# Peptides against a protein of PDB entry 8RAJ, part 12

Target 1, 54 residues: chain A of PDB entry 8RAJ
Amino acid sequence: LPAENEDPDKAVVDLHRSPPKTKDPDLTPSGIIAKVKAGDMTQETARELLLAMR

## One batch from the design tools (peptide; aimed at target 1 P29 R54)

Design b2_p17_4_s3 (made by RFdiffusion4, then SolubleMPNN; from b2_p17_4, 5 letters changed)
Fold by OpenDDE base, seed 3:
Structure b2_p17_4_s3 (fold): chain B 54 residues (1-54), chain A 17 residues (1-17)
Amino acid sequence: as target 1 above (54 residues)
Amino acid sequence: SAAAERALAELDEMEAE
């Protein structure tokens, strides 16, 4: 079986996990919007993340 | 945060397209 290299860079953001205290640029409000525009994140997931950061 | 509120507004604009 080819090891599907599930790109380890798709950090499954567990919304139930305490937000990482690290300023992950991918989890900044601007980084979230950039992922949506790139098609790498759904608008729904982005909305949930942004609401948790409000 | 104010940054999150701005991003939510941008998301609302994207959903209206």
Scores: peptide ipSAE 0.647, ipTM 0.920, DockQ to the pose 0.747
OpenDDE base, seeds 1, 2, 4, 5: peptide ipSAE 0.647, 0.646, 0.650, 0.647; ipTM 0.919, 0.919, 0.919, 0.919; seeds 1, 2, 4, 5 fail the geometry check

Design b2_p17_4_s4 (made by RFdiffusion4, then SolubleMPNN; from b2_p17_4 with E2M E13R)
Fold by OpenDDE base, seed 1:
Structure b2_p17_4_s4 (fold): chain B 54 residues (1-54), chain A 17 residues (1-17)
Amino acid sequence: as target 1 above (54 residues)
Amino acid sequence: SMEAEEALEELDRMAAE
């Protein structure tokens, strides 16, 4: 069975994965906004993440 | 550091552009 090459470069923020350990700078509120501005995250995904951090 | 509330407000601004 071919190992599905999970392309490691798509940081798919799996919202169902354990809340990011507060140590990932990319998953702080500021880091989320920075990803949206860069086009690396959708506004919808950002909204869901930020609401879960509230 | 930006709080989640402040980030939501910024996201709402970006959605209105």
Scores: peptide ipSAE 0.642, ipTM 0.917, DockQ to the pose 0.537
OpenDDE base, seeds 2, 3, 4, 5: peptide ipSAE 0.627, 0.637, 0.627, 0.637; ipTM 0.916, 0.916, 0.916, 0.917

Design b2_p17_5 (made by RFdiffusion4)
Pose (drawn by RFdiffusion4):
Structure b2_p17_5 (pose): chain A 54 residues (1-54), chain P 17 residues (1-17)
Amino acid sequence: as target 1 above (54 residues)
Amino acid sequence: ARTAEANAALRELGAAV
């Protein structure tokens, strides 16, 4: 509900910003398996990263 | 070598390689 909402002319275009990056671009396959064995990553995401590295 | 390691890792996760 638009109580005390911004102007109707589409002012203040500075919202919807994403959070900072929390990823590394390069890893070892052994490190991918270690992340799964530690419970820190799903087999889905781990397999996706290995398909990009093979 | 790295490709062989990656393929071994995919097999360990149960992927057909």

Design b2_p17_5_s1 (made by RFdiffusion4, then SolubleMPNN; from b2_p17_5, 7 letters changed)
Fold by OpenDDE base, seed 2:
Structure b2_p17_5_s1 (fold): chain B 54 residues (1-54), chain A 17 residues (1-17)
Amino acid sequence: as target 1 above (54 residues)
Amino acid sequence: SRKEEAERALRELGEEV
């Protein structure tokens, strides 16, 4: 089975294009924190996303 | 609330040194 090419571009949250769809688990507050803890997101980017959700 | 969760997550990020 071809390794599911996790399209690395799908992990790039375009902060400038659209408010995070409420259905993306990776764009929930908990999903954002999980990405920061995994090293997949900077604290700065996470802060900007979370501030936009407040 | 998503707002309350975001506010909690912002506190957690401020505690992560």
Scores: peptide ipSAE 0.564, ipTM 0.876, DockQ to the pose 0.404
OpenDDE base, seeds 1, 3, 4, 5: peptide ipSAE 0.563, 0.563, 0.562, 0.564; ipTM 0.877, 0.876, 0.876, 0.876

Design b2_p17_5_s2 (made by RFdiffusion4, then SolubleMPNN; from b2_p17_5, 6 letters changed)
Fold by OpenDDE base, seed 5:
Structure b2_p17_5_s2 (fold): chain B 54 residues (1-54), chain A 17 residues (1-17)
Amino acid sequence: as target 1 above (54 residues)
Amino acid sequence: AKKAAAEAALRELGEEV
């Protein structure tokens, strides 16, 4: 069976791909509330974060 | 701006409990 030439170019980790700027989703008060409503954050954690922003 | 928004969000969280 012919060895399928695995293109060696697919193994080049593009070191020039700037890591996606995970703009840390600027945890805005509205973004925190949205995460709680989505079930992605506990109300307790949201309260602590919002108190730290006060 | 962040302080007033945080205070409003804390009230909203208190209504959802």
Scores: peptide ipSAE 0.566, ipTM 0.872, DockQ to the pose 0.408
OpenDDE base, seeds 1, 2, 3, 4: peptide ipSAE 0.565, 0.553, 0.565, 0.566; ipTM 0.870, 0.869, 0.870, 0.873

Design b2_p17_5_s3 (made by RFdiffusion4, then SolubleMPNN; from b2_p17_5, 6 letters changed)
Fold by OpenDDE base, seed 4:
Structure b2_p17_5_s3 (fold): chain B 54 residues (1-54), chain A 17 residues (1-17)
Amino acid sequence: as target 1 above (54 residues)
Amino acid sequence: KKKAEAEAALRELGEEV
């Protein structure tokens, strides 16, 4: 199986590129609730995360 | 503020139990 040469030049994370403001929707209160509703997060984990944001 | 959104989300989680 030819190992796909993942071009190592694409792994140059430009450290000077301000990370796109990825509003990580996953770490917003609404994103946490959406994950619970989808079954992708437990209510206990969501509660702990939300308590830490309070 | 993110605090008020977190408090609202905690109430929503309490209604879904």
Scores: peptide ipSAE 0.566, ipTM 0.876, DockQ to the pose 0.407
OpenDDE base, seeds 1, 2, 3, 5: peptide ipSAE 0.565, 0.565, 0.550, 0.550; ipTM 0.875, 0.875, 0.872, 0.872

Design b2_p17_5_s4 (made by RFdiffusion4, then SolubleMPNN; from b2_p17_5, 6 letters changed)
Fold by OpenDDE base, seed 1:
Structure b2_p17_5_s4 (fold): chain B 54 residues (1-54), chain A 17 residues (1-17)
Amino acid sequence: as target 1 above (54 residues)
Amino acid sequence: KRKEEAEAALRELGEEV
């Protein structure tokens, strides 16, 4: 079995790569309202999340 | 801006009840 040369050079943890700001689009005020309208979130949970963003 | 958007969304939720 050929030893897979795992190139150790691909483990460049780019410490300068700003973690993708996964602004969870679902945690924006508009995304929360969209989830409530879709039935994917309760109005109570949406209210609590929006109050925490105020 | 996010605070104002959250306050607007809270009003919309109050109108949808």
Scores: peptide ipSAE 0.572, ipTM 0.874, DockQ to the pose 0.388
OpenDDE base, seeds 2, 3, 4, 5: peptide ipSAE 0.570, 0.556, 0.555, 0.556; ipTM 0.873, 0.873, 0.872, 0.872

Design b2_p17_6 (made by RFdiffusion4)
Pose (drawn by RFdiffusion4):
Structure b2_p17_6 (pose): chain A 54 residues (1-54), chain P 17 residues (1-17)
Amino acid sequence: as target 1 above (54 residues)
Amino acid sequence: EEEEMEELEALAEEAEE
């Protein structure tokens, strides 16, 4: 509900920003398996990263 | 689940090669 909303002319275009990056671009396969064994990553995401490294 | 983990380990071995 638009109580005390911004101007109707599409002012203040500085919203919807994403959070900072929390990823590394390069890893060992052993490190991928270790992340799964630690419960810190799903087999889905781990397999996706290994398909990019093989 | 065990089969899938084995497949993931096999895939990791391939990536090391």

Design b2_p17_6_s1 (made by RFdiffusion4, then SolubleMPNN; from b2_p17_6, 6 letters changed)
Fold by OpenDDE base, seed 4:
Structure b2_p17_6_s1 (fold): chain B 54 residues (1-54), chain A 17 residues (1-17)
Amino acid sequence: as target 1 above (54 residues)
Amino acid sequence: DEEAFRELERLAEEAER
């Protein structure tokens, strides 16, 4: 019974995926908080953006 | 940090005014 060595080495992360056109949705203060909650933005970046909107 | 997140929510409410 040959053990099928599934080589785990073919997660070719296609680095050629065109960057998602971040239509930066108009980053409302609520939109910034939503991105932080989703893990799509750091708390530091969110703080800087919110302070710049004041 | 939950306290740091509450500060961000406050800053967001201040930026919406």
Scores: peptide ipSAE 0.630, ipTM 0.918, DockQ to the pose 0.698
OpenDDE base, seeds 1, 2, 3, 5: peptide ipSAE 0.611, 0.611, 0.616, 0.612; ipTM 0.915, 0.915, 0.915, 0.915

Design b2_p17_6_s2 (made by RFdiffusion4, then SolubleMPNN; from b2_p17_6 with E1S E6R A10E E13R)
Fold by OpenDDE base, seed 4:
Structure b2_p17_6_s2 (fold): chain B 54 residues (1-54), chain A 17 residues (1-17)
Amino acid sequence: as target 1 above (54 residues)
Amino acid sequence: SEEEMRELEELAREAEE
């Protein structure tokens, strides 16, 4: 039986997509903490973002 | 850890001010 090697769909993160100028409520200090608690952001990334907002 | 989460919550408070 041939093992179907499902190629992992490389989600090409288009780095050239201008971030929507929507104040993502998810980028507030409280929103960053909520993402870390949900497991959607690393503590390291959260620390870097929070330090940059000071 | 719970300690690292407390440090992040402190940094978040300082960033809201």
Scores: peptide ipSAE 0.615, ipTM 0.913, DockQ to the pose 0.727
OpenDDE base, seeds 1, 2, 3, 5: peptide ipSAE 0.598, 0.596, 0.605, 0.606; ipTM 0.910, 0.910, 0.911, 0.911

Design b2_p17_6_s3 (made by RFdiffusion4, then SolubleMPNN; from b2_p17_6 with E1D E6R A10E E13R)
Fold by OpenDDE base, seed 3:
Structure b2_p17_6_s3 (fold): chain B 54 residues (1-54), chain A 17 residues (1-17)
Amino acid sequence: as target 1 above (54 residues)
Amino acid sequence: DEEEMRELEELAREAEE
């Protein structure tokens, strides 16, 4: 049976590589909160992003 | 935690202003 390698590397947002001024609608303050509520982002990562957008 | 989520929602509001 081919093991479907579900690549678990679905986009770890590298905070060191993304400028805090993203126009990505998924990285708006509201989009960040939605990702945390969905379990797609950690609270620590969300806090760092939100503080960098201030 | 529910309290940590409220703090994040406050930070998100401050970052949207």
Scores: peptide ipSAE 0.612, ipTM 0.912, DockQ to the pose 0.667
OpenDDE base, seeds 1, 2, 4, 5: peptide ipSAE 0.611, 0.610, 0.611, 0.611; ipTM 0.913, 0.912, 0.912, 0.913

Design b2_p17_6_s4 (made by RFdiffusion4, then SolubleMPNN; from b2_p17_6, 6 letters changed)
Fold by OpenDDE base, seed 4:
Structure b2_p17_6_s4 (fold): chain B 54 residues (1-54), chain A 17 residues (1-17)
Amino acid sequence: as target 1 above (54 residues)
Amino acid sequence: REEEMRRLEELAREAEA
């Protein structure tokens, strides 16, 4: 059975490690919403990110 | 889930402003 290499390099945006550098296009408010819609981010993580950007 | 998504989209608009 091919071990699905779950690439562990899903960049878990560790909210605790560094303030999201606003320069990452994937961390724009619109980019966050797009990730949630794609299933790549939880609604909880998205809420915390969006509140931290306010 | 749909109501929570609407709330996130509102927060996103507030963060862009």
Scores: peptide ipSAE 0.633, ipTM 0.921, DockQ to the pose 0.652
OpenDDE base, seeds 1, 2, 3, 5: peptide ipSAE 0.630, 0.631, 0.629, 0.622; ipTM 0.921, 0.922, 0.921, 0.920

Design b2_p17_7_s1 (made by RFdiffusion4, then SolubleMPNN; its pose is not in this set)
Fold by OpenDDE base, seed 3:
Structure b2_p17_7_s1 (fold): chain B 54 residues (1-54), chain A 17 residues (1-17)
Amino acid sequence: as target 1 above (54 residues)
Amino acid sequence: SAAEEALEELDRMEAEE
């Protein structure tokens, strides 16, 4: 079955294009950890984001 | 901070993999 429903609108948070809006619930420390646990974010990307937020 | 606590959680997740 073609995996035709990888919705390309899974916002790959291009760290270079969208400054983390400090008000995005998905970019809170807890939201980042939740994405990693869901497999929606790599640990490396999460680490970079969290290091920038400390 | 919440970011430091989340980094410690990442380090735990990395050590479990």
Scores: peptide ipSAE 0.654, ipTM 0.918, DockQ to the pose 0.720
OpenDDE base, seeds 1, 2, 4, 5: peptide ipSAE 0.648, 0.645, 0.643, 0.648; ipTM 0.918, 0.918, 0.918, 0.918

Design b2_p17_7_s2 (made by RFdiffusion4, then SolubleMPNN; its pose is not in this set)
Fold by OpenDDE base, seed 3:
Structure b2_p17_7_s2 (fold): chain B 54 residues (1-54), chain A 17 residues (1-17)
Amino acid sequence: as target 1 above (54 residues)
Amino acid sequence: SEAEEALRELDEMEARE
């Protein structure tokens, strides 16, 4: 059976993209904190995103 | 704001490491 190369298309969150006005649940304050707790986001990146949402 | 509350939670996480 061919190993399906699950290339995890890691959605490179372009930090230089204007904060999407999109209701992306992963980009809400709570979603950002959840990613940090999961180890999927650094505290530094989370801080920058949260400051931009303030 | 929700962002300010999340920043406080982030500071509390940093202080526990």
Scores: peptide ipSAE 0.647, ipTM 0.918, DockQ to the pose 0.722
OpenDDE base, seeds 1, 2, 4, 5: peptide ipSAE 0.646, 0.638, 0.646, 0.638; ipTM 0.918, 0.918, 0.918, 0.917

Design b2_p17_7_s3 (made by RFdiffusion4, then SolubleMPNN; its pose is not in this set)
Fold by OpenDDE base, seed 1:
Structure b2_p17_7_s3 (fold): chain B 54 residues (1-54), chain A 17 residues (1-17)
Amino acid sequence: as target 1 above (54 residues)
Amino acid sequence: MEAEEALEELDRMEAAE
């Protein structure tokens, strides 16, 4: 079976690609409160995260 | 919401337990 030559030229890590601003929707103030309401996050952890975002 | 508004909502949640 011929080894598929992985074209090494496609691994150009664009160093100028701004990391996707994947604003993790779960780490927004509204997302944090939603996690607490769902029981997926403690109030203590939510408080610490929100204070760090202030 | 902003972080401050979320902190105020969290305080309301704690007061309701």
Scores: peptide ipSAE 0.680, ipTM 0.927, DockQ to the pose 0.567
OpenDDE base, seeds 2, 3, 4, 5: peptide ipSAE 0.643, 0.662, 0.654, 0.656; ipTM 0.925, 0.925, 0.925, 0.925

Design b2_p17_7_s4 (made by RFdiffusion4, then SolubleMPNN; its pose is not in this set)
Fold by OpenDDE base, seed 3:
Structure b2_p17_7_s4 (fold): chain B 54 residues (1-54), chain A 17 residues (1-17)
Amino acid sequence: as target 1 above (54 residues)
Amino acid sequence: SEAERALRELDEMEAAA
């Protein structure tokens, strides 16, 4: 089975490299929750991001 | 805040898993 091309454009959100820009819709609190619900982000990563945004 | 609301939602998701 061809390895599902992991879409290289799934930018691994490196928390250490780019501070979450509040203007990125994918990094808003609602966007983070949406990614978790979609299975595109772990709950642990989401928690860390949200705590940093609090 | 919006972040605090999202944290509560995340807690609810964790409790349901």
Scores: peptide ipSAE 0.647, ipTM 0.920, DockQ to the pose 0.695
OpenDDE base, seeds 1, 2, 4, 5: peptide ipSAE 0.641, 0.642, 0.646, 0.641; ipTM 0.920, 0.920, 0.920, 0.920

Design b2_p17_8 (made by RFdiffusion4)
Pose (drawn by RFdiffusion4):
Structure b2_p17_8 (pose): chain A 54 residues (1-54), chain P 17 residues (1-17)
Amino acid sequence: as target 1 above (54 residues)
Amino acid sequence: ALAEEAEAALEELAAMP
């Protein structure tokens, strides 16, 4: 509900910003398996990263 | 070497529960 909403002319275009990056671009396959074994990553995401490295 | 390691890791991951 638009109680006390912003102007109707589409002012204040500075919202919807994403959070900072929390990823590394390069890893060892051993490190991928270690992350799964630690429960810190899913087999889905781990397999996706290994398909990019092979 | 990295490609072989990645393939071996994919096989290991497929064998996991």

Design b2_p17_8_s1 (made by RFdiffusion4, then SolubleMPNN; from b2_p17_8, 5 letters changed)
Fold by OpenDDE base, seed 5:
Structure b2_p17_8_s1 (fold): chain B 54 residues (1-54), chain A 17 residues (1-17)
Amino acid sequence: as target 1 above (54 residues)
Amino acid sequence: DRAAAAEAALEELDAMP
């Protein structure tokens, strides 16, 4: 079976890195909430990211 | 405003089970 190309560009959001100013939908407040609802992000990590956006 | 959207998202997060 061809190796599913696990895109290594699931950006491990390094909490120590300034959130990229990129229009990445995954790094918007709504994108963060969508990831939590999908089970792709913990509520704790989402809280830390959202607090850093205030 | 991104900060206002982050506040609204924190309120939504606090309402999650």
Scores: peptide ipSAE 0.657, ipTM 0.933, DockQ to the pose 0.629
OpenDDE base, seeds 1, 2, 3, 4: peptide ipSAE 0.655, 0.655, 0.655, 0.655; ipTM 0.933, 0.933, 0.933, 0.933

Design b2_p17_8_s2 (made by RFdiffusion4, then SolubleMPNN; from b2_p17_8, 6 letters changed)
Fold by OpenDDE base, seed 1:
Structure b2_p17_8_s2 (fold): chain B 54 residues (1-54), chain A 17 residues (1-17)
Amino acid sequence: as target 1 above (54 residues)
Amino acid sequence: DRAKAAEEALEELDAMP
């Protein structure tokens, strides 16, 4: 199956598609909040990710 | 502690407009 072109520069943090890479700085609580503030992540997705880190 | 930082981030998220 062709790997859909996941633009490696778009860290699409989909909690349902891939386990959170614990080493990705963009998946830190602060990185998640920064993405929401930038408009790169929805508040809903951010909430789900943060709840899974608790 | 990542869990504590996630809790603080949830509080910040809930304070967003």
Scores: peptide ipSAE 0.654, ipTM 0.932, DockQ to the pose 0.628
OpenDDE base, seeds 2, 3, 4, 5: peptide ipSAE 0.653, 0.654, 0.653, 0.654; ipTM 0.932, 0.932, 0.933, 0.932

Design b2_p17_8_s3 (made by RFdiffusion4, then SolubleMPNN; from b2_p17_8, 5 letters changed)
Fold by OpenDDE base, seed 1:
Structure b2_p17_8_s3 (fold): chain B 54 residues (1-54), chain A 17 residues (1-17)
Amino acid sequence: as target 1 above (54 residues)
Amino acid sequence: SRAEEAERALAELDAMP
């Protein structure tokens, strides 16, 4: 079976995937906002992530 | 606090077009 090259640069922020390692800089509130501004994350997904961090 | 940062980020998100 071809190992799907999950492009490690696709940080699939799956809200249902195991709790983000608290050490991932891309999952800080500021990192989330930066992804939204870059078009790499939807506002909806960002909202859900940020609400879970509150 | 991470929670306070998240609240600020939510406010910034709500201000986005």
Scores: peptide ipSAE 0.655, ipTM 0.934, DockQ to the pose 0.632
OpenDDE base, seeds 2, 3, 4, 5: peptide ipSAE 0.654, 0.655, 0.654, 0.654; ipTM 0.933, 0.934, 0.934, 0.934

Design b2_p17_8_s4 (made by RFdiffusion4, then SolubleMPNN; from b2_p17_8, 6 letters changed)
Fold by OpenDDE base, seed 5:
Structure b2_p17_8_s4 (fold): chain B 54 residues (1-54), chain A 17 residues (1-17)
Amino acid sequence: as target 1 above (54 residues)
Amino acid sequence: SKAAAAERALEELDAMP
């Protein structure tokens, strides 16, 4: 039986792909709420950050 | 202002389950 050379398409992690400039999403009140809604931030952390902006 | 936006965001946060 011919050995199918599954050439593992090694996804060459292009190490030259500049990490997406995560523009630190400017921690705006709207950005904080968006993170909570996305599940990327706890309500507690969001509350602390928002209180510090008052 | 950022403070006024933060206050509105706190009200929205308090309305979350």
Scores: peptide ipSAE 0.677, ipTM 0.935, DockQ to the pose 0.702
OpenDDE base, seeds 1, 2, 3, 4: peptide ipSAE 0.660, 0.664, 0.661, 0.677; ipTM 0.933, 0.933, 0.933, 0.935

## One batch from the design tools (peptide; aimed at target 1 V36)

Design b2_p18_1 (made by RFdiffusion4)
Pose (drawn by RFdiffusion4):
Structure b2_p18_1 (pose): chain A 54 residues (1-54), chain P 18 residues (1-18)
Amino acid sequence: as target 1 above (54 residues)
Amino acid sequence: SEELEEKLEKDQEEALEE
């Protein structure tokens, strides 16, 4: 509900920003298996990363 | 979030068995 909303002319275009990056671009396959064994990553995401590194 | 925790537990168990 638009109580006390911004101007109707599409002012203040500085919203919807994404959070900072929390990823590394390069890893060992052993490190991928270790992340799954530790419960810190799903087999789905781990397999996706290994398909990019093979 | 609960479903993702259960999936991580199962994936971990399977990976330790392997």

Design b2_p18_1_s1 (made by RFdiffusion4, then SolubleMPNN; from b2_p18_1, 10 letters changed)
Fold by OpenDDE base, seed 1:
Structure b2_p18_1_s1 (fold): chain B 54 residues (1-54), chain A 18 residues (1-18)
Amino acid sequence: as target 1 above (54 residues)
Amino acid sequence: DEELERRLKEDQAAMLAA
């Protein structure tokens, strides 16, 4: 069986690289506004969320 | 962000006018 040469260049995932904080785009101010425009969120809920981010 | 609040109010007015 041919030994699959596992390419040793497995980039050492720097364990100290803070996981990219995947900020849920839906929880950003821009994401909230986009949801309201799409009809996926009520304007009142959007207002409350935006006020809570102040 | 006052601009974001303004945009939300404008979008509400637009939705109510449609």
Scores: peptide ipSAE 0.140, ipTM 0.695, DockQ to the pose 0.095
OpenDDE base, seeds 2, 3, 4, 5: peptide ipSAE 0.125, 0.115, 0.130, 0.146; ipTM 0.685, 0.675, 0.686, 0.700; seeds 4, 5 fail the geometry check

Design b2_p18_1_s2 (made by RFdiffusion4, then SolubleMPNN; from b2_p18_1, 8 letters changed)
Fold by OpenDDE base, seed 1:
Structure b2_p18_1_s2 (fold): chain B 54 residues (1-54), chain A 18 residues (1-18)
Amino acid sequence: as target 1 above (54 residues)
Amino acid sequence: DRELAEKLRRDQEEMLAA
């Protein structure tokens, strides 16, 4: 059985891989407004969240 | 974002007027 020389060099973890910007889309200003428009968030809660992001 | 703040304010005023 031919030993598959798996080139070990493919495990170059790109250290420049920008950390996944797990910006919770729900915590973006646009996401907050979308929730208010959908009725999933009160305007008061949205106001408080937006003020905390300032 | 000023436009965002103005939208939220208008929506709040509309909800209080209903």
Scores: peptide ipSAE 0.145, ipTM 0.706, DockQ to the pose 0.087
OpenDDE base, seeds 2, 3, 4, 5: peptide ipSAE 0.124, 0.126, 0.139, 0.144; ipTM 0.665, 0.668, 0.691, 0.702; seed 5 fails the geometry check

Design b2_p18_1_s3 (made by RFdiffusion4, then SolubleMPNN; from b2_p18_1, 8 letters changed)
Fold by OpenDDE base, seed 1:
Structure b2_p18_1_s3 (fold): chain B 54 residues (1-54), chain A 18 residues (1-18)
Amino acid sequence: as target 1 above (54 residues)
Amino acid sequence: DEELKKKLEEDQARMLAE
């Protein structure tokens, strides 16, 4: 049986993998307003979040 | 977007006045 030489070099963890910009889209002003319009967030909660971003 | 913040505050103030 041919030993599958799995080249171990394909685990180059790209250290330049930009950290996932986990800018939670829900924590953007536009994301908050989108949730309110969708009925997924109250206007009160949206106001509090938007004020905390000021 | 400060205009969106203002609209949300105005809408909230309206709901509290009803």
Scores: peptide ipSAE 0.140, ipTM 0.697, DockQ to the pose 0.089
OpenDDE base, seeds 2, 3, 4, 5: peptide ipSAE 0.120, 0.114, 0.115, 0.121; ipTM 0.669, 0.666, 0.657, 0.663; seed 4 fails the geometry check

Design b2_p18_1_s4 (made by RFdiffusion4, then SolubleMPNN; from b2_p18_1, 9 letters changed)
Fold by OpenDDE base, seed 1:
Structure b2_p18_1_s4 (fold): chain B 54 residues (1-54), chain A 18 residues (1-18)
Amino acid sequence: as target 1 above (54 residues)
Amino acid sequence: DEELKEKLAEDQRKMLAA
């Protein structure tokens, strides 16, 4: 079976690729408020989360 | 955002007063 030379150049994980700052939009103040407005979060839970970020 | 926190706290107070 011919060993398909997997082109080693594709394995250069750019070590300088800053990990996607997956800032969970749900953990931002704006994301929390958006969830409350959508009915996906209680105002009490949102208050507690926002206070923990203070 | 402190303004968003204040608005949420006000809305919570309104909900508890109803």
Scores: peptide ipSAE 0.138, ipTM 0.710, DockQ to the pose 0.090
OpenDDE base, seeds 2, 3, 4, 5: peptide ipSAE 0.112, 0.101, 0.100, 0.117; ipTM 0.654, 0.654, 0.645, 0.656; seed 4 fails the geometry check

Design b2_p18_2_s1 (made by RFdiffusion4, then SolubleMPNN; its pose is not in this set)
Fold by OpenDDE base, seed 5:
Structure b2_p18_2_s1 (fold): chain B 54 residues (1-54), chain A 18 residues (1-18)
Amino acid sequence: as target 1 above (54 residues)
Amino acid sequence: EEEEERRRREERERREKE
């Protein structure tokens, strides 16, 4: 009985997939406000980041 | 793109000081 050689062709992890330029959703004005609301960011840090974005 | 790179640098520098 030939052992089922599972296809080696499914392991081409696309090494040319440029890491998605994930604009850190955390560095958007909406993401900053969401972090403050979650307690993950101080209101002062959020104010400084939002001012640097203006 | 330059403004986004500046923001990423500033966030990295903040995490290094904490």
Scores: peptide ipSAE 0.149, ipTM 0.764, DockQ to the pose 0.000
OpenDDE base, seeds 1, 2, 3, 4: peptide ipSAE 0.054, 0.055, 0.057, 0.059; ipTM 0.554, 0.553, 0.560, 0.571; seeds 1, 2, 3 fail the geometry check

Design b2_p18_2_s2 (made by RFdiffusion4, then SolubleMPNN; its pose is not in this set)
Fold by OpenDDE base, seed 1:
Structure b2_p18_2_s2 (fold): chain B 54 residues (1-54), chain A 18 residues (1-18)
Amino acid sequence: as target 1 above (54 residues)
Amino acid sequence: KRREEERRRREERRRREE
């Protein structure tokens, strides 16, 4: 019986798959603004975090 | 990028405890 060549390409864990950019949704510019609007963050803290993203 | 995000989380936590 010919050994079925199980494609070695299925074991290529795509090492080029950039690890999911776990941008914490809470530390995005939109998440920071949402926290300020919810009262969970000060405007000053939000300003500093947004400046540190530039 | 992970080290920068960890710094931001620490800074956010510090300011919530003040």
Scores: peptide ipSAE 0.285, ipTM 0.841, DockQ to the pose 0.000
OpenDDE base, seeds 2, 3, 4, 5: peptide ipSAE 0.258, 0.149, 0.282, 0.063; ipTM 0.830, 0.787, 0.853, 0.598; seed 2 fails the geometry check

